Peptides against a protein of PDB entry 8PQO. Designs and how they scored, part 29

Target 1, 252 residues: chain A of PDB entry 8PQO
Amino acid sequence: VLLKEYRVILPVSVDEYQVGQLYSVAEASKNETGGGEGVEVLVNEPYEKDGEKGQYTHKIYHLQSKVPTFVRMLAPEGALNIHEKAWNAYPYCRTVITNEYMKEDFLIKIETWHKPDLGTQENVHKLEPEAWKHVEAVYIDIADRSQVLSKDYKAEEDPAKFKSIKTGRGPLGPNWKQELVNQKDCPYMCAYKLVTVKFKWWGLQNKVENFIHKQERRLFTNFHRQLFCWLDKWVDLTMDDIRRMEEETKRQ

## One batch from the design tools (peptide; made by RFdiffusion4, then SolubleMPNN)

Design b1_p10_7_s4
Fold by OpenDDE base, seed 1:
Structure b1_p10_7_s4 (fold): chain B 252 residues (1-252), chain A 10 residues (1-10)
Amino acid sequence: as target 1 above (252 residues)
Amino acid sequence: STILKLTLNA
């Protein structure tokens, strides 16, 4: 098991991020080739559990069309089906990813707290001390080009070049996080993403767990760069606007 | 390549 807490600092409020996240997920999903193909939504309903209230989703990702023919032919039943269960109780979110064939031998869990701070809180997920000491804290800087793969880099998604017309935020210089403290009119938040990766195949555990973390970090970095650079597209939207957009997309 | 679609925890 490999645990890392990714801390993503953004020059947006917690309330703004709720809209921006949903917009950016929808927009990025549209830009992905094969968007919607092989995704089955089993459940999408409100939930209430232990004082937590939010939206619960259960999706299956069918990977049969996403792997080479020889892999598909050799794959055991259920091996190419990934289950994603997500609880959105914003500002808290939890996602659990499992596989039918691997069962308890495979898990990706992503737990996120969104806080109005600069990533200074320790153990925001309230792990036991014995567990917390094994968590690596990883800061993602959306302005740092060195954290972006050359193949992923787009100038229009570079926070170091972007300036919001609607809010005046950006471009983000090398010391932008320190400068936020002095900018009373610019909101800020941190997404604390505790990622738990478990892969119990002997001899491959560390390799696969590290690989998955590398992919998650890459995804978080690119997504939040997009979210910030798309600020002018979503900052004036309401949650009701987002809901309407989602409903319209489901009808297509 | 990214296999999974973006989610709320992307």
Scores: peptide ipSAE 0.092, ipTM 0.815, DockQ to the pose 0.455
Fold by OpenDDE base, seed 3:
Structure b1_p10_7_s4 (fold): chain B 252 residues (1-252), chain A 10 residues (1-10)
Amino acid sequence: as target 1 above (252 residues)
Amino acid sequence: STILKLTLNA
C-alpha cells in the first residue's frame, strides 16, 4: 500500500471551486477520445450516511473493447471490468476504484477535502497517527512548468501566462502563493487529495503503485492548470448552469 | 485515457 496526500493550492474560493471543478470535468471529458464508450452507470442517486449528504455514483468501465483481442481472450472473468464508486459530498469527495477479478488485491481510493487555506493543515483526513506517519505530502504548484510533462504542456493552459479578465487573477509568478497571503481580495483554497493505492501482486506491487501515483499526480496537475486558465469561462456560472451543461453532455 | 476519465470526478 502506498499513500500520498496531494495538496493543490488555487487562487479561488471553496465555493468558486465547486463550480469550476464541475465545469472543468465536463470540458475535459469532452476532450477525451471515446467519451462514454464502455461506461455503464449502475447507480446515480442522492445519499445520506453518518451526517454526510451528497451524490453517489457507481460506474463500471468495460475495457474489453480497449484491449487487444488476445488479451481479451486470455483475461479471466471480471478482469477487464473496473468499478468506480464515488461519493460527492462537496466540500468532501471520495472515490473508490476496484476490479472484479483482483478483489481485495487492487484498490485506488481518492479522498478529497477542499479547505479555505494554503495547504497548512496536517492530517485533514483524520488518519490514525500510525497511518499518517506513512503518508507523503506532495505539493502541486500549478504555476511550476517543471512539474508538467512537455507532451502535456499547452501555452493556453499555463497559469504563469494566463490573466483572468473577469477577476484580474494571474499570471501566477514563482512566488504567487506567498503573495496571495497579502492580497486580501483574492480568495484561496487547497484541495487535499489523499490517494491510497494498493496492488497486491508479488514482484509488481511497488512498480504498479508508484506508476498509478505518477498518473494521478499528472492528472491533478493538468486538471488544475486547466481549471485556473478556464476561470473566465466558469466564474460567472451558477450551479444551475452547470447542471444544464451536464444534462447536455449526457445527451451526446 | 480511461484512467483519466475515472479520476476526473475525484
Scores: peptide ipSAE 0.094, ipTM 0.810, DockQ to the pose 0.745
Fold by OpenDDE base, seed 4:
Structure b1_p10_7_s4 (fold): chain B 252 residues (1-252), chain A 10 residues (1-10)
Amino acid sequence: as target 1 above (252 residues)
Amino acid sequence: STILKLTLNA
């Protein structure tokens, strides 16, 4: 098991982020060719549990079309089906990713708290001390180009170049986080993303777990760069606007 | 990518 807590600081409020996240998810989904292929939505319903209220989703990602033919032919039943169960009780979110074939030997859990701070809280997910000491805190700086793979880099998604016309935020220079502290009128937040990866196959555990973390980090980095650079597209939207956009996307 | 879709809601 490999645990890392990714801390993504953004010059937006927690309330703004809720809109921005949903918008950016929808937009990113549209930009992906074959966006709906191989995704089955089993459940999408409101839930209430232990005082937590939110939206529960259960999706299956059928990876058969996403792997080489020889892998598909050799893959055991269920090996190419990824289940994603998500509880969105913003500002808290939890996603659990499992595989039908690997069962208990595979888990990706992503738990996110969105807090109005600069990533300074320790153990925001309230892990036991013994577990927390094994968590690596990883700061993602959306303005740091060195954290972006060259193949993922887009100038229009570069926070170091983007200037929000509507809010005046950006561009984010090398010291933007420090400067943000001095800007009383600019909201900020941190997404604390605790990622738990378990891959219990002997000889491959560390390799696969590290690989998955690398992919998650890449995803979080790119997504939040997009979210910020799309600020002017979503900052004036309401949650009702987002819901309408989601409904329109489902019809396509 | 599939990975992008998997964790966008996380």
Scores: peptide ipSAE 0.089, ipTM 0.808, DockQ to the pose 0.716; fails the geometry check
Fold by OpenDDE base, seed 2:
Structure b1_p10_7_s4 (fold): chain B 252 residues (1-252), chain A 10 residues (1-10)
Amino acid sequence: as target 1 above (252 residues)
Amino acid sequence: STILKLTLNA
């Protein structure tokens, strides 16, 4: 098991982020080809549990069409079915990813708290002290180009070049976080993303767990760079506007 | 990657 807490600091409020996240997910989904094939939505309903209220989704991703034919032919039954269970109770979110074939030997869990701070809180997910000692805190700086793979880099998605016309935020220089503290009119938040990865296949555990973490970090970095650079597109949108956009995206 | 697509849609 490999645990890391990714802390993504953004010059937006927790309330703004709720809109921006949903917009950016919808926009990114439109830009991805083949995202709708092999996705089965089993459940999409409101839930209430232990004082947490939100939306619960259960999706199955059928990967049979996404792998080479020889892999599909050799894959055990259920090996290419990925279950995603998500609890969205913003500002808290939880996603659990499992595989039918691997059962208890595979788990990806992503738990996110969105807090109006600069990533200074310790153990926001309230882990046991012994478990918390094993969590690596990883800060993602959306302005740091060195954290972005060259193949993922786009100038129009570079926070160090972007200036929001509507809010005046950006561009984000090397010391933007320190400068932000002195800017009373600019809100800020941190997304604390605790990522738990378990892959219990002997000889492959560390390789696969580290690989998954690298992919998650890459995703979080690119996504939040987009979210910030798209600020002028979503900052004036309402939740009703977002819902309409999501429905349009589901039809594609 | 497949994982990237899954977490974007989470």
Scores: peptide ipSAE 0.076, ipTM 0.799, DockQ to the pose 0.519

Design b1_p10_8_s1 (from b1_p10_8, 5 letters changed)
Fold by OpenDDE base, seed 4:
Structure b1_p10_8_s1 (fold): chain B 252 residues (1-252), chain A 10 residues (1-10)
Amino acid sequence: as target 1 above (252 residues)
Amino acid sequence: SEVLLSRTGA
């Protein structure tokens, strides 16, 4: 098991982020070729459990079309089906990713708290002290180009170049986080993403777990760069606007 | 990857 807590600081409020996240997910999904292909939504419903209220989703990602033919032919039944169960109780979210074939031998869990701080809280997910000792805290700086793969880099998604017309936020210079503290009128938050990766196959555990973390980090980095650079597109939207947009997208 | 995108939003 490999645990890392990714801390993504953003010059947006927790309330703004809720809109921005949903917008950016929808937008990013539209930009992907073959969006929705191989995704089966089994459940999408409100839930209430232990005082937590939110939206529960269960999706299956059928990866058969996304792997080479020889992999598909050799893959055991269920090996290419990824189950994603998500509990979105913003500002808390939990996603659990499993595989039918690997069962208990594979788990990706992503637990996110969105807090109105600069990523300074320790153990926001309230792990046992012994478990917390094994968590690496990883800060993602959305303005740091060195954290972005060249193949993922887009100038229009570069926070170091973007300036929001609507909010005046950006561009984010090398010391933007320090400068943010001095800007009383600029909101900020941190997304604390505790990522638990378990891959119990002997000899491959560390390799696969590290690989998955690398992919998650890449995803979080790119996504939040997009989210910020799309600020002017979503900052004036309401949650109702987002819901309408989602409904319209489902009809297509 | 759609799998990756879903994890950012839910």
Scores: peptide ipSAE 0.078, ipTM 0.816, DockQ to the pose 0.729
Fold by OpenDDE base, seed 1:
Structure b1_p10_8_s1 (fold): chain B 252 residues (1-252), chain A 10 residues (1-10)
Amino acid sequence: as target 1 above (252 residues)
Amino acid sequence: SEVLLSRTGA
């Protein structure tokens, strides 16, 4: 098991981020070729559990079309089906990813708290001390180009170049986080993403767990760079606007 | 990855 807490600081409010996240997910999905192909939504309903209220989703990702024919032919039953269960109780969210074939030998869990701070809270997910000591805290700086792969870099998605017309935020210089403390009119937040990766195949555990974390970090970095650089597209939208956009997309 | 995008959004 490998645990890392990714801390993503953004010059947006917790309330703004709720809209921006949903918009950016929808926009990024549209830009992906074959978006929605092989995705089955089993459940999408409100839930209440242990005082937590939110939206529960259960999706299956059928990966048969995403792997070479020889892999598909040799794959055991259920090996290419990925289950994603998500509990969205914003500002808290939990996602659990499992595989039918791997059962308890494979798990990706992502637990996120969105807080109106600069990533200074320790153990925001309230882990036991013995578990918390094994968590690596990883800061993602959306303005740091060195954290972005050359193949992923786009100038129009570079926070160090972007200037929001609607809000006046950006561009983000090397010391933007320190400068933010002195800018009383600019909101800020941190997304604390505790990522738990478990892969119990002997000899491959560390390799696969580290690989998955590398992909998650890459995703979080690129996504939040996009979210910030798309600020002028979503900052004036309401949650009702987002819901309408989602309904329209489901009808197409 | 589509799977990764879904997790980031909730």
Scores: peptide ipSAE 0.077, ipTM 0.813, DockQ to the pose 0.687; fails the geometry check
Fold by OpenDDE base, seed 3:
Structure b1_p10_8_s1 (fold): chain B 252 residues (1-252), chain A 10 residues (1-10)
Amino acid sequence: as target 1 above (252 residues)
Amino acid sequence: SEVLLSRTGA
């Protein structure tokens, strides 16, 4: 098991982020080739559990069409089905990813708290002390180009170049986080993403777990760079606007 | 991928 807490600081409020996140997901989904293909939505309903209220989703990603024929032929039953269960109770969210074949030998869990701070809280997910000491805290700086793969880099998605016309936020210089503390007019937040990766296969555990973490970090970095650089597109949107966009995306 | 987008957006 490999645990890392990714802390993404953004010059937006927790309330703004709720809109921006949904917009950016919808926008990114439009740009994905073959988006929605092989995805089965089993459940999409409100939930209430232990005082937590939100939206629960259960999706299955069928990978049969995404792998070579010989892999499909040799794959055990359930091996090419990935289950994603998500509990969205913003500002808290939890996603659990499992595989039917691997059962308890494979788990990706992503738990996110969105807090109105600069990533200074320790153990925001309230882990036991013994577990918390094994968590690596990883800061993602959306302005740091060195954290972006060359193949992922786009100038129009570079926070170090972008300036919001509507809000005046940006560009984000090398010391933008430190400067933000002194800017009373600029909101800020941190997304604390605790990522638990478990892959119990002899000889491959560390390799696969580290690989998955690298992919998660890459995803979080690119997504939040986009979210910030798209600020002028979503900052004036309402939740009703977002709902309309989601409906339009489902029809495409 | 859709899996990655879903996890980030949920």
Scores: peptide ipSAE 0.076, ipTM 0.812, DockQ to the pose 0.670; fails the geometry check
Fold by OpenDDE base, seed 2:
Structure b1_p10_8_s1 (fold): chain B 252 residues (1-252), chain A 10 residues (1-10)
Amino acid sequence: as target 1 above (252 residues)
Amino acid sequence: SEVLLSRTGA
């Protein structure tokens, strides 16, 4: 098991982020080719549990069309089906990813708290002390070009170049976080993303767990760079606007 | 990836 807590600081409020996140997911989904193929939505319903209220989603991702034919032919039954269970109770979110074939030997869990701070809270997910000792805190700086792969870099998605016309935020210089503390009019938040990866296959555990974390970090970095650089597109949107956009996307 | 996007936004 490999645990890391990714802390993504953004010059937006927790309330703004809710809109921006949903917008950016929808926008990114539109930009991806072959989206929706092999995705089965089993459940999409409101839930209430232990005082947490939100939306529960259970999806199956059928990867049979996404792998080479020889892999598909050799894959055990259920090996190419990924289950994603998500509890979205913003500002708290939890996603659990499992595989039918691997069962208990495979798990990806992503638990996120969105807090109006600069990533200074320790153990926001309230792990046991012994478990918390094993969590690596990883700070993602959306302005740091060195954290972005060359193949992922786009100038229009570079927070170090972007300036929001509507809000005046940006560009984000090397010391933007320190400067932000002195800017009383600029909101900020941190997404604390605790990622638990378990892959119990002997000889492959560390390799696969580290690989998955690398992909998650890459995703979080790119996504939040986009979210910030798209600020002027979503900052004036309401949750109702987002809902309409999501419905339109489902029809495509 | 749909899976990746869902994990960031859902």
Scores: peptide ipSAE 0.075, ipTM 0.811, DockQ to the pose 0.704

Design b1_p10_8_s2 (from b1_p10_8, 5 letters changed)
Fold by OpenDDE base, seed 2:
Structure b1_p10_8_s2 (fold): chain B 252 residues (1-252), chain A 10 residues (1-10)
Amino acid sequence: as target 1 above (252 residues)
Amino acid sequence: SEVELSRTGA
């Protein structure tokens, strides 16, 4: 098992982020050609549990079309089906990813708290001390070009170049986080993403767990760079606007 | 959801 807590600091409020996240998810989904192929939505409903209220989703990702034919032919039944269960009770979210074939031997869990701070809270997910001591805290700086792969880099998605016309935020220089503390009129937040990866196949555990973390970090980095650079597109949207956009996307 | 697998490129 490999645990990392990714801390993504953004110059937006927790309330703004709720809109921005949903917008950016919808927008990115539109930009991904073929992203809807092989995705089955089993459940999408409100839930209430243990005082938590939110939206529950259960999706299956069928990877059969995304792997080479020989892999598909040799793959055990269920090996290419990934289940994603998500509980979105913003500002808290939990996603659990499992595989039908691997069962208990494979788990990706992503638990996120969105807090109005600069990533200074320790153990926000309230792990036991013995578990918490094994968690690596990883800070993602959306302005740091060195954290972005060359193949993922787009100038229009570079926070170090972007200036929000509507809010005046950006561009984000090397010391933007320090400068933000002195800007009383600029909101900020941190997304604390505790990622738990378990892959129990002997000889491959560390390799696969580290690989998955690398992919998650890459995803979080790129997504939040987009979210910030799209600020002027979503900052004036309401939750009702977002819901309409999501409905339109489902029809395509 | 956090960030859906559809966006991970997996």
Scores: peptide ipSAE 0.110, ipTM 0.827, DockQ to the pose 0.191
Fold by OpenDDE base, seed 1:
Structure b1_p10_8_s2 (fold): chain B 252 residues (1-252), chain A 10 residues (1-10)
Amino acid sequence: as target 1 above (252 residues)
Amino acid sequence: SEVELSRTGA
């Protein structure tokens, strides 16, 4: 098991981020050719459990079309189906990713708290001290180009170049996080993403767990760069606007 | 969240 807490600081409020996240997910899905292909939504309903209220989703990602033919022919039943269960009780979210074939030998869990701070809270997920000592804290800086792969870099998605017309936020210089403390009119937040990766195949555990973390970090970095650079597209939208956009997308 | 798998499914 490999645990890391990714801390993503953004010059947006917790309330703004709720809209921006949903917009940016929808926009990124549209930009990916075949992003909806092989996705089955089993459940999408409100839930209430242990005082937590939110939206529960269960999706299956069918990977049969995304692997080479020889892999598909040799793959055991259920090996190419990934289940995503998500509990979205914003500002808290939990996602659990499993595979039918691997069962308990494969788990990705992502637990996120969105807080109105600069990533200074320790153990926001309230782990036992013995578990918390094994968590690596990883800061993602959306302005740091060195954290972005050359193949993923787009100038229109560079926070160091972008300036919001609607809010006046950006461009983000090297010391932008320190400067936020002095800018009383600019909101800020941190997404604390505790990622637990479990892969129980002897000899491959560390390799696969580290690989998955590398992919998650890449995803979080690119996503939040997009979210910030798309600020002018979503900052004036309401949650009702987002719901309408999601309904329109489901009808297409 | 959809952010996590929708993007890795490419």
Scores: peptide ipSAE 0.104, ipTM 0.825, DockQ to the pose 0.200
Fold by OpenDDE base, seed 3:
Structure b1_p10_8_s2 (fold): chain B 252 residues (1-252), chain A 10 residues (1-10)
Amino acid sequence: as target 1 above (252 residues)
Amino acid sequence: SEVELSRTGA
């Protein structure tokens, strides 16, 4: 098991982020080639559990079309189906990713708290002290180009170049986080993403767990760079506007 | 997308 807490600081409020996240997810989904292929939505409904209220989704990603024919022919039943269960109770979110064949030998869990701070809270997910000792805190700086793969880099998605016309936020210089503390008129937040990766196959555990973490970090970095650089597209949207956009996307 | 953020929506 490998645990890391990714902390993403953004110059937006927790309330703004709720809109921006949904917009950016919808926009990113549209831009993905083959997005939605092999995705089955089993459940998408409101839930209430233990005083938590939100939206529950259960999706299956069928990978049969994504692997070579010989792999598909040799794959055990359920091996190419990835289940994603998500509980979105913003500002808290939980996603659990499993595989039918691997059962308990494979797990990706992503738990996110969105807080109006600069990533200064320790153990925001309230882990047991012994478990918390094994969590690596990883800060993602959306302005740091060195954290972005060259193949992922786009100038129009560079927070160090972007300036919001609507809000005046950006560009984000090397010391933008420190400067933000002194700017009372600029909101800020941190997304605390606790990522738990478990892969129990002998000889492959560390390699696979580290690989998955690398992919998650890459995703979080690119997504939040997009979210910030798209600020002028979503900052004036309401939740009703977002719902309309989601409905339009489902019809395409 | 193949990752949580693009998959879940809200």
Scores: peptide ipSAE 0.093, ipTM 0.823, DockQ to the pose 0.371; fails the geometry check
Fold by OpenDDE base, seed 4:
Structure b1_p10_8_s2 (fold): chain B 252 residues (1-252), chain A 10 residues (1-10)
Amino acid sequence: as target 1 above (252 residues)
Amino acid sequence: SEVELSRTGA
């Protein structure tokens, strides 16, 4: 098991982020050619459990079209189906990713708290002290180009170049986080993403777990760069606007 | 969240 807590600081409020996240998810999904292919939504419903209220989603990602033919032919039944169960009780979210074939030998869990701080809270997910000692805290700086793969880099998604017309936020210089503290009128938050990766195959555990973390980090980096650079597209939207957009997208 | 798997290219 490999645990890392990714801390993504953003010059947006927790309330703004709720809209921005949903918008950016929807927009990113639209921009991915074939992004809907192989995604089956089994459940999408409100839930209430243990005082937590939110939206529960169960999706299956069918990877058969995304792997080489030889992998598909050799893959055991269920090996290319990934289940994503998500409990979105913003500002808390939990996602559990499993595979039908690997069962308990494979788990990705992503637990996110969105807090109105600069990533200064320790153990926001309230792990046992012994478990917390094994968590690496990883800061993602959305303005740091060195954290972005060249193949993922887009100038229009570069926070160091973007300036929001509607909010005046950006561009984010090298010291933007320090400068933000001095800007009383600019909201900020941190997304604390505790990622638990479990891959119980002897000899491959560390390699696969580290690989998955690398992919998650890449995803979080790119996503939040987009979210910020799309600020002017979503900052004036309401949650009702987002819901309408989601409904329209489902009809296409 | 949809963000997590859709973008990993998995």
Scores: peptide ipSAE 0.110, ipTM 0.829, DockQ to the pose 0.207

